# Designs tried in a protein design run: peptides against a protein of PDB entry 4M9S. Part 60

Target 1, 135 residues: chain A of PDB entry 4M9S
Amino acid sequence: SRGLVGVECITPYSYKSLAMALQRCVEVLSDEDRSALAFAVVMPPGVDIPVKLWSCVIPVDICSNEEEQLDDEVADRLKRLSKRGALLSGKRMPVLTFKIDHIIHMFLKHVVDAQTIANGISILEQRLLEIGNNN

## One batch from the design tools (peptide; made by RFdiffusion4, then SolubleMPNN)

Design b1_p17_6_s3 (from b1_p17_6, 10 letters changed)
Fold by OpenDDE base, seed 3:
Structure b1_p17_6_s3 (fold): chain B 135 residues (1-135), chain A 17 residues (1-17)
Amino acid sequence: as target 1 above (135 residues)
Amino acid sequence: MEVAEALRRNLAALRAR
């Protein structure tokens, strides 16, 4: 007997309550961590993304142009987000990756400003082209 | 599913809005 994993149909009511809870979680973030979370919308949900790809879109103000310092600062921001419940899931082994959940990604699609999304897409595409041409 | 393909699909879905 294959147990039908009952797809808990997220009732519209459950979705509304979850959206309100997520909004409260976002409101208590620092400006830097909230900005990082906004740009997470350009990442595909449910996929473990290496920190190097996150560093293409997460805005970081660093004094050094060293790529290693950029990745470390991005990783620290993503680690802070991962400690706030279901916002992100981090894996340290075998490679440091972060994943956005489908529910969080759907929330971000509705609350992140359209211009921020457009900018995030443009930045990511440009950085991916630069990486692809240098390999 | 490769990370690259997942990225492309997500970007296409975001642009279609």
Scores: peptide ipSAE 0.649, ipTM 0.937, DockQ to the pose 0.042
Fold by OpenDDE base, seed 2:
Structure b1_p17_6_s3 (fold): chain B 135 residues (1-135), chain A 17 residues (1-17)
Amino acid sequence: as target 1 above (135 residues)
Amino acid sequence: MEVAEALRRNLAALRAR
């Protein structure tokens, strides 16, 4: 998976220690969870985003066309990420949401390749249009 | 700020890089 494997984390982070810690956290992720984290860059930092919107960009290979199962699988990935320090913050009530903080988002902007970002943008825009046209 | 507006702003910021 091309999204995070190749970027030597030359983060301009004055906190080399934080960048190194984040890099180590990313390296121990599964390929699926790491891919989900890469696509988190398309989400605005500091905003509680409903799982339904995360499902628009998180790549999930589900054999079932049920939107509900997609949301559940996406939620499980995001829950795993939320357990790994500062990667994501989950909120269960009133609606299940996940938030990326500004520091992590800034990190991702530097370490996620431009093509992955472009793809994530394209996918999100397409899905938002589809959702908007179906309502 | 609505989630939709935040999304659009973030996408615009990412494209401007």
Scores: peptide ipSAE 0.651, ipTM 0.938, DockQ to the pose 0.035
Fold by OpenDDE base, seed 4:
Structure b1_p17_6_s3 (fold): chain B 135 residues (1-135), chain A 17 residues (1-17)
Amino acid sequence: as target 1 above (135 residues)
Amino acid sequence: MEVAEALRRNLAALRAR
């Protein structure tokens, strides 16, 4: 269980109301969805990111080594996040992508611990190298 | 902007924080 320690909301957010609303939204997430949200900070805000790239950093407990099942489980988590406030925006066409909003990304930069961010960066870079070498 | 370039820029920005 890669339990990311609880996102402690320490935001210097000029909009205390928005930070509080986001904190409440985060608190009602499952541990898995909260972990997925924490790792979303490594994605560039305002960019439609394919599920394949999300799967590089979103931790999923799959019993199968099937890559398709990994992408499906990641997609389901991201879909749940997209339905909870403005956390993510999903597009189904032409390919399934998710985008993190600039406001949410800024929130995550302040509330996600530095070690989790560093780990997320390292994991993403490693997986991108693996993908690049397999292509 | 290409996704790859956006990723690189975001990672650089996160490291610089």
Scores: peptide ipSAE 0.650, ipTM 0.938, DockQ to the pose 0.035
Fold by OpenDDE base, seed 1:
Structure b1_p17_6_s3 (fold): chain B 135 residues (1-135), chain A 17 residues (1-17)
Amino acid sequence: as target 1 above (135 residues)
Amino acid sequence: MEVAEALRRNLAALRAR
């Protein structure tokens, strides 16, 4: 199986085949991992995003309000997604980051419902304001 | 591209969808 990483959509047929493969990958995710993937649409494609910014939008249930525990739980979820083909790409050095591919991002824009996207935008903007005011 | 600018541009693009 050719990895979805670096697949160029050169024809409508190639896109349809890729979309079917991605849909199958989404269907076998847990509800939590599928939710995390849906919210990944608010991240810019092709950019290495630090875990701290992912933690602004990835919904996690943590036992404490400790920021360190939040980042660890988010990182674990993103690591699981990165093991599912080309859904995400993780980078450990110099800082732990995750990147969404342009093709995956384009897929998510079409399959994630408009209300979820709107909610993700609102959540991210609110959390960024909170972080900015606390610095 | 700086991360903050990339975020802003992506959010603007998603709103225009």
Scores: peptide ipSAE 0.650, ipTM 0.937, DockQ to the pose 0.038

Design b1_p17_6_s4 (from b1_p17_6, 9 letters changed)
Fold by OpenDDE base, seed 2:
Structure b1_p17_6_s4 (fold): chain B 135 residues (1-135), chain A 17 residues (1-17)
Amino acid sequence: as target 1 above (135 residues)
Amino acid sequence: MEAAEALRKNLAELRAR
């Protein structure tokens, strides 16, 4: 019986040290960027997600009802997050996308409160239904 | 298509917690 050698992903950084580093990175974020990061938990890890889908869940206070301005503001927030370590990975071509990695997503699942997660899911589902009904 | 399916799956997993 060949024991499944559990791929202990020996991250050279102890999960504890990574979590501490991530916590410090989160603490120095603006409230808006930290909120955006919290809602990133609703996105599937390891998948390039178009900004349009991010705009469905990232809270933005925009005075203009223009969807284009919403996407731009969301993109700017996500770009700021992508500049901070491994929080997000941005891709500009062929379409502007952002990806959350599995480690960050796992971290967020542990530190983001259940109510915020539930709210993010609800908001996203509502917006997806609205987009689907307007097509 | 892939992103939408992955998204739905992630939402289902988050709800199952």
Scores: peptide ipSAE 0.617, ipTM 0.929, DockQ to the pose 0.041
Fold by OpenDDE base, seed 3:
Structure b1_p17_6_s4 (fold): chain B 135 residues (1-135), chain A 17 residues (1-17)
Amino acid sequence: as target 1 above (135 residues)
Amino acid sequence: MEAAEALRKNLAELRAR
């Protein structure tokens, strides 16, 4: 007997309560961590993304132009987000990756400003072209 | 490779809104 994992149909009520809970979680973030979370909307949901790819879109103000320091600072921000419940899921092995959940991604699509989304897409595409041309 | 396709799809969906 294959137990039908009942797809708990997220009732509209459950969705509203979850959205309110997520909004409260976002409001208590630092400005830097909230900005990082906003840009996470450009990442595909349910996919383990390497820190190097996150570093293409997560805004970091660092004094050093060393790529290693950029990746470390981005990783620290994403680690802080991953400690706040279901916002992100981190994996350390075999490679450091972070994943955004579908529910969080759907929430971000509705609450992140359209200009922020457009900027995130533009920045990511530019960085991907630069990486592709240097390889 | 799966990540790259998923990324492209997500970007296309975001632009269509």
Scores: peptide ipSAE 0.617, ipTM 0.928, DockQ to the pose 0.042
Fold by OpenDDE base, seed 4:
Structure b1_p17_6_s4 (fold): chain B 135 residues (1-135), chain A 17 residues (1-17)
Amino acid sequence: as target 1 above (135 residues)
Amino acid sequence: MEAAEALRKNLAELRAR
């Protein structure tokens, strides 16, 4: 199973103005969507990332043995995030991709705990190795 | 290529913090 257990790692942000607005946006997320947003910090800002790569780090509560179902669930979470403020930008063509904004990425670097970031990096690297070995 | 390089760079930057 490729599913990751959801982790809540976004902490209160003390920075004024935009950060306060972003914090409010984060607070109204479901635990699952907030967890997905936390792990989005491992993605490079301003780059269109395919859902397949997002699925390496975005936690899903339901482990599917079908990779397609995992990617679909991840895509649904990322779509929800993209509809909430400027958290993500989705593109459907030519392939489904999501991009994290530089401002959001900077915010996440401050509010996601260091251990979660480290874990996200480790998980991503492990999954990339698995994908590379299967190709 | 661009996405892979950007990813590696981001991971390196995150580790350096």
Scores: peptide ipSAE 0.614, ipTM 0.928, DockQ to the pose 0.035
Fold by OpenDDE base, seed 1:
Structure b1_p17_6_s4 (fold): chain B 135 residues (1-135), chain A 17 residues (1-17)
Amino acid sequence: as target 1 above (135 residues)
Amino acid sequence: MEAAEALRKNLAELRAR
């Protein structure tokens, strides 16, 4: 399947138990949350990223083209991921942000399909250009 | 590091794979 590679993914982690724990966390996610986690690889590790930037890459199905609804749906998805241990860390103040840990990011670089990574980069860059041109 | 700069750096590193 595109996105995250299945159970047989070999990780470069010295700690087999950590890799197995992370793989198990991925397996129990919904397809939507797993897709969101795969695209999180395009975000820089250890940096608090505002929801607006996450909304440029996280795939969500919204009933309207309202930016506020997009940000809310993305925020809800990221909040679900943040409840799954160390996958993401959320911060509410002063602005709602989410951060991916270096260990999780390194894991994702090895288990996310190369085409998914390439697509995530392309989508993010396109949407950033669109936002820049509309300002 | 600013979020935008960190983002650009990460994208460059991912492309170099």
Scores: peptide ipSAE 0.614, ipTM 0.929, DockQ to the pose 0.035

Design b1_p17_7_s1 (from b1_p17_7, 6 letters changed)
Fold by OpenDDE base, seed 2:
Structure b1_p17_7_s1 (fold): chain B 135 residues (1-135), chain A 17 residues (1-17)
Amino acid sequence: as target 1 above (135 residues)
Amino acid sequence: SLSEAVAAALRENLAKL
């Protein structure tokens, strides 16, 4: 998958072990879930982000034009990621949110393709502007 | 809305990435 490059991080042994564990976790993901994880790098770490904002950057190929179905599909992907070791933390109340951990975010910054990161940021910025103009 | 507040925070944080 073009989004995650196996970067050998020269890191402390603990980080190398973590990176290896995370790499194994990434390898067993579906292509869709792996893509969702790659785009999670554009989110600020440690912040509970509503699913609606995740849906701005998580690519979904098959969903009908209904925004609610997009959010549901994105939520399902993020839920699957949250069940994997520390990739995301989900919160259902007061609203459904997901948070990327600082360590995972740092890992993703090193292994996600720079163009994917740049594209994700650009897409998010554009969609946030559209949301801001429509509100 | 909460989404607007988060969007504003995201815009500010994206500028720091």
Scores: peptide ipSAE 0.052, ipTM 0.702, DockQ to the pose 0.031
Fold by OpenDDE base, seed 4:
Structure b1_p17_7_s1 (fold): chain B 135 residues (1-135), chain A 17 residues (1-17)
Amino acid sequence: as target 1 above (135 residues)
Amino acid sequence: SLSEAVAAALRENLAKL
């Protein structure tokens, strides 16, 4: 039995309906969670990304320079996003990771401000270099 | 490392943005 992997052809109509649903989901987020979601566009879609790497791009207004607290706060934000409209998918094992779906990523790419994306990219690149040089 | 593989994937994705 050849399982017809039904290529769910995401029709433009399903895209509009989904975009509207996603927009509504985004509108009900807190400003912090919405900001976190905006920066999620910088991540490659469909990849399980460790929290440490998310912390490189997710803006957190924490006064503590403790990296562990930063990661925890980022993780909490990402957990909230994962619970709201499946905006992210979290995995706990073997390591806590979060993944942005292709559809969500495409949505964000169209609605997030280009300067925000560019800034997020620049910040991520810089912080990745710092992590790489320390390893 | 996983971090290096992810960093590579990130760089590739960023280049497409």
Scores: peptide ipSAE 0.052, ipTM 0.690, DockQ to the pose 0.038
Fold by OpenDDE base, seed 1:
Structure b1_p17_7_s1 (fold): chain B 135 residues (1-135), chain A 17 residues (1-17)
Amino acid sequence: as target 1 above (135 residues)
Amino acid sequence: SLSEAVAAALRENLAKL
């Protein structure tokens, strides 16, 4: 398994204490949750995004081809990230959504490698076109 | 739908990256 290049924390962060706390939070993540967090950088900060759209970019090793299980697994990963250092903010009503804050997004832009960002953007663009053609 | 509105906003934001 070619793991997504680990979030190597090289931050000249103006908020050193927050950066160190975020680094510690990232280090204790599973490889799967860390990958999900890495791809969260492609999402616009401050926007409540439905799980269906998160599922377009978060890599999941699907044990079954059922679309319903994909959304549930993605939701579980996002929930775990939401519980760890408030990396994401979840809302249940009216629809389950997750939001990345500007501070976390800025952190990720510095620690996620440029190739991962580029790949995530390309994947999201492709999936959004596919969804747009089916609606 | 909400998903369509968010998708449109995402597409616009991605174009600015």
Scores: peptide ipSAE 0.054, ipTM 0.699, DockQ to the pose 0.031
Fold by OpenDDE base, seed 5:
Structure b1_p17_7_s1 (fold): chain B 135 residues (1-135), chain A 17 residues (1-17)
Amino acid sequence: as target 1 above (135 residues)
Amino acid sequence: SLSEAVAAALRENLAKL
């Protein structure tokens, strides 16, 4: 039994103060950026995730079927979220990646609907299998 | 609570998808 070591991230901010700060950050986001933030909950925290994998779960309505445009639009959303401090951390080298912090991830697990989380995980798993079979 | 407001905002946004 691998115990889920609940990383009690003791922030210098009380959970209440973090929730307050996050509320303010979320309120000023666009609907699209709020959607992207919600789906970030399906990603493992503390891991640098390539944009291509983010594109598997971030909902984007693109006018073209070009995969490159999807990745670019997703990257733009994630970049905007990364500018909101602890929401995401971006890394450009060696590959463009984004990481969700444990604290934000833990918060999202409490506020995002359980069915949405389950669906997001299922979609990610399916798309990962498709990527793996095409290589 | 503020956490509830954030949760509601996220849920509402997801419902629009």
Scores: peptide ipSAE 0.018, ipTM 0.550, DockQ to the pose 0.089; fails the geometry check

Design b1_p17_7_s2 (from b1_p17_7, 7 letters changed)
Fold by OpenDDE base, seed 5:
Structure b1_p17_7_s2 (fold): chain B 135 residues (1-135), chain A 17 residues (1-17)
Amino acid sequence: as target 1 above (135 residues)
Amino acid sequence: SLAEEVSKALLENLKKL
């Protein structure tokens, strides 16, 4: 599958023009931020998702295994993405959350590698089940 | 918590795939 939800949206931009613009934005990202953006496709669009759940799928290689440090690094990446155009939108209150827009999500579904998407879904499922079993 | 609620919702969505 290509993610949890796929929604067609009406946009003032043509698909091609939007895709080209977004591709340019993606090209200037660091490898880490681009990877984070790729895995954002696993999340349902239009949903404010807590950082803890983002950390279930965003790959982090440079932090300790401590959950707090993981969440902080993930949050930093997502914050950077939120400051780059319309890639993500963040809310700080009451809890730090990030949301992927339907249009961006649709773009990602077309450009992110199918195996990456499938793996991300599997990882998310596994980690959500673990969270559910631990409380 | 919000995380728990969203987690549950996400899990349910995954089951529908």
Scores: peptide ipSAE 0.379, ipTM 0.878, DockQ to the pose 0.032
Fold by OpenDDE base, seed 4:
Structure b1_p17_7_s2 (fold): chain B 135 residues (1-135), chain A 17 residues (1-17)
Amino acid sequence: as target 1 above (135 residues)
Amino acid sequence: SLAEEVSKALLENLKKL
């Protein structure tokens, strides 16, 4: 199986304009998109990452159990995030990729639960190793 | 592939964390 069970990020920052703006962006997200944003923290900032690799940590609906459906659902979530507060930057050509902004990544490192981050990293590593073994 | 290269890079970065 790919992805993680949905986990919401916690955004306690309210004293800085940027943090407040980001908090507002997070608050209006769906639960699923907010979960996707939380797990985006495990990715290195400023790196164009293919959707396939995002799908290793982005939680998806269990109803989408086919790989193609999983990638499409992940892509849709990432696209939505890219349209809100510059949380992500998407690139369609030549390969569909997304990258997390440095500032957003730094923000997430402070507002996402530390255990969630640790678990996400562990799962990402595991999934990447599995992908590597299959290629 | 791009995915493979990025995957390798990610793995290396994770090892440093």
Scores: peptide ipSAE 0.370, ipTM 0.878, DockQ to the pose 0.031
Fold by OpenDDE base, seed 2:
Order: sequence, then structure tokens, then C-alpha cells
Structure b1_p17_7_s2 (fold): chain B 135 residues (1-135), chain A 17 residues (1-17)
Amino acid sequence: as target 1 above (135 residues)
Amino acid sequence: SLAEEVSKALLENLKKL
């Protein structure tokens, strides 16, 4: 099941015009990029998050088991999302990070499936714990 | 590292949920 509803939905989002624009933006995404965007909801808004941590929640179907290659694939997806302006903000220096803004995060909270959110949180928690244990 | 610091912060936030 897709974590982000691909069908036009009525959102309680306060800014209808923005919600409509965002929805249209989401609709034209690839399935991969849309999935990445859906899982962005589990990240706290307004925080510059390193790609490595994004890779903990962004689903990648086929890649090498090499962490670096996973990060590269995730980075490419996030870069594409960032090129759409409002969806994500990328920062290259000093470390490549991506940030979700509050408004977009609020939008996603209302349009991403609740189970997807719950799963994403669970996965993130598990993987963060693993990272912590391995360091 | 930045990743470690942010990871810790994220974990703490998740625990509050």
C-alpha cells in the first residue's frame, strides 16, 4: 500500500491553496520520490538531518548492501524533492543535510496514512538504536 | 559526529511520543 494517498483528498490544512498546490506537486512525483516524501513525516520539522539518518526511514527497493550506496540513493531522492522548493530544503555544507519545513510537515501529517507514520517511527527508532549500539 | 548527535536527539524525541 502507498503511504501517501494518491487520490485527491480533502485536507484540514488551513491554507487550501497551498494544500492544493502541494497535492499537485505530490501527484507528479515518481512512486519512489513520493514514498520518500511520505516517510519524511517521521522527521522533526525545522531540523537539518544528515542523509545517513534519512536513510534509516527512506525505503530503497534495490541497492547494494553498502551503506554509502544506500546514502547516495537516498540523497538523490531527497535532492529531487528539494528541487521542488517547498517539499524539502537541502544544505550541502558542511554536511549534506535535508530539512522538512513546518508547513510541509503539517501537510504530510494530514495526508500520510497513519499506519505509514507509525511504521516509519518504529523503523526509525529501531535503526537509530542499532546505530547507537554499533558506535 | 553530527549524525550521532542528531540521532541521539531523534531518539529522545521518539521516546517522548
Scores: peptide ipSAE 0.388, ipTM 0.884, DockQ to the pose 0.030
Fold by OpenDDE base, seed 1:
Formats: structure tokens, sequence, C-alpha cells
Structure b1_p17_7_s2 (fold): chain B 135 residues (1-135), chain A 17 residues (1-17)
């Protein structure tokens, strides 16, 4: 797949073409990876987000309740998304982070249903508050 | 930590939505 890093929307035509390409990328994802991508819309674009914070919103079915396994599984999903037309941008050092691009974020805002967005925001807020209280 | 700093920033942004 072609990477989307550095792509700019300069015309309505370019946006339409990009949207079609992104839609095709989304359609071939597994249900799990597509769900993860949907919830990525709640993150601010252009910000390097640590995996721990991604784990607050990415739904993962794990056999263990261990937090370490949760982060690993989330990281694997985000890595897969980063390989699909650079839906996310991963940074390994000094800390593993993932970032959503502005253009992809704008696309997601239009295709993800409003209820999913609202739920994701609510979940993220709740879990961030819990993390803050536990530290 | 980076996670704590980003978490704080995210929380503040969410409050504005």
Amino acid sequence: as target 1 above (135 residues)
Amino acid sequence: SLAEEVSKALLENLKKL
C-alpha cells in the first residue's frame, strides 16, 4: 500500500481520491483492526500517543487480565494499522508511540458513526481519570 | 513520565469537547 505520510489535500478532487483510497484500506481490515481504527478518531491528530494511552480506548479481547499483555496486544494492532497505507505513524524510540495524521483523522470523523465517537470519548475520559487517581 | 504528561493534555482537551 502507498504511505499517506506527507500527503496534503490541495483540491476537492485530491480529497475524493484520498477518501476512496482510505475507504478501500478500511474495507480490507479485519473486524478487530477496523474497530481499533474507528476508536483512533478520539485521539488528537499529530500527537505522539504512548501505547498505554491507546490501550484506554482500543477494544482488545485478552485471555489474561495482565496490563502488560493488554499493551502488547494493542501495540500489535496499532502496528498492523501503521502498515496499511500508514493509517498510523509509529515511533519506537525513546518510547513506543503512535500518531494519527490530520488527513486520516478528518476522514474518520466523517465515516465513524457519532455514537462510536461519543462512546470512545467517554471511555477515554473515564480511564484517564482512573489512571490519574491510581498514580 | 511521557504518558502522564500526554494523559494530562488529553484530559484537558476532552473537557473542552
Scores: peptide ipSAE 0.385, ipTM 0.884, DockQ to the pose 0.031

Design b1_p17_7_s3 (from b1_p17_7, 6 letters changed)
Fold by OpenDDE base, seed 5:
Structure b1_p17_7_s3 (fold): chain B 135 residues (1-135), chain A 17 residues (1-17)
Amino acid sequence: as target 1 above (135 residues)
Amino acid sequence: SLAEKVAEALRENLAKL
């Protein structure tokens, strides 16, 4: 078990204070947005990820199975997360992408349930394989 | 494509998790 050497990120905030601030931001989220944020932990931090890939892991209950509607709903959730406490960073050009920062990602690793993380990883792996096989 | 590059990055990251 290679212990993830906790990169002590020198933040202007103590880890505790930052964690508390982030926790408060998470607490005011809707259940749906909080769920979306939880699954963001499976994404590599610092990478601009297209909405299509986010849609592989973000749970959405939509009436239509249309992929476009799924992506739109996921995008809306991610947009809200980007606006609420800067939990994500969004870019619109050239393609709509969202990025989770290392600090937020580290926070999520500590607060998201281990089974949720494991499930999210498994889902993402499966979806990536499916995408790869269809291309 | 960007998606392919990200997918590859994800695979690499998953292999490290």
Scores: peptide ipSAE 0.218, ipTM 0.794, DockQ to the pose 0.034
Fold by OpenDDE base, seed 4:
Structure b1_p17_7_s3 (fold): chain B 135 residues (1-135), chain A 17 residues (1-17)
Amino acid sequence: as target 1 above (135 residues)
Amino acid sequence: SLAEKVAEALRENLAKL
């Protein structure tokens, strides 16, 4: 199975200006977009990641039957995140990719619960291994 | 492959944690 079942991101209050600003951005997200953002922490920061690889860790509801629909739904979530300040950066050429910035990644590393991070990493590593073995 | 590149980048990132 691709993707994770929805996991909530708990954001503790921070007195640091940057953390406060980012926390506010997170708080106004939908639950699904907030979950997508949470799992962005498992991606290496500063790397343009294709949507196909994002779909390995972005939680989606099981209602997405087709793989193509999964990628489209993931892309839509990532697009929404990219429109919310600097949460993600998207590129369309040569292929649609998204990148998490180092600052955002650092924030997420501290506010996303350890179990969510561990699970996301494990799933991503497994999926990457499967993809790599099939190529 | 691209997947291998991402996997390597991931490993490098994990090594810093």
Scores: peptide ipSAE 0.225, ipTM 0.792, DockQ to the pose 0.034
Fold by OpenDDE base, seed 3:
Structure b1_p17_7_s3 (fold): chain B 135 residues (1-135), chain A 17 residues (1-17)
Amino acid sequence: as target 1 above (135 residues)
Amino acid sequence: SLAEKVAEALRENLAKL
């Protein structure tokens, strides 16, 4: 399998056209899915991240007292995002994970507001500490 | 572990924000 190491030299022209295409894609998302995508900017690009860690930053408004239901709801949102172009890539095996690509992550850094990023960082740091203390 | 790798990658990413 020839790894197309396509060094896509993102020319300024290709970047502008891609940004416009991504903006149109974001505009047609539901409010919930758009919110989930915004918080994806907190995640490191190019890393297969388990749903459990995504659930630390993706806001869910539905009061589910069961942790399992929270992960399922987050997974459903991420699955919808993965079906809308190259926003996310999902893997079901061996473990359900989602990954944000560098180009999408770079786009989000430019369009997501600073307060949303700061909130996502704070929430993730707090929840990671809680997970670490419970293990 | 994978979790540790992700946590480290997160810390590195946060430092770049």
Scores: peptide ipSAE 0.224, ipTM 0.799, DockQ to the pose 0.038
Fold by OpenDDE base, seed 2:
Structure b1_p17_7_s3 (fold): chain B 135 residues (1-135), chain A 17 residues (1-17)
Amino acid sequence: as target 1 above (135 residues)
Amino acid sequence: SLAEKVAEALRENLAKL
């Protein structure tokens, strides 16, 4: 029974202080960016995820169904989130990726409603299957 | 591809969410 090694993230901030700071950061987001952040909870923390895979779960209202346009819009949202410090971290090389850190993921897991999480997981599963079948 | 590897990792981790 390998116990879940609780990643005790030693943060210089108390959990409460961090949560309050994160809550404040979330409150000032646009609705679109906040939605993107909410769905980030379905991603595994600490993993550099390509934009294409983010586009599987990030809700985007675009007139065109072109995958490139979807990816660009998703990338813009994720870039804005990454510029807010701890919310996401972006890498441009070798490919554009974004990562959610464990602390942020834990925060989201507690504040995002269970239905949103469940929906995001279902959507991700479906779209991953589609990607797998098309390759 | 990197995307495929990550997709697989995602599939494996979905049950852990």
Scores: peptide ipSAE 0.223, ipTM 0.798, DockQ to the pose 0.036

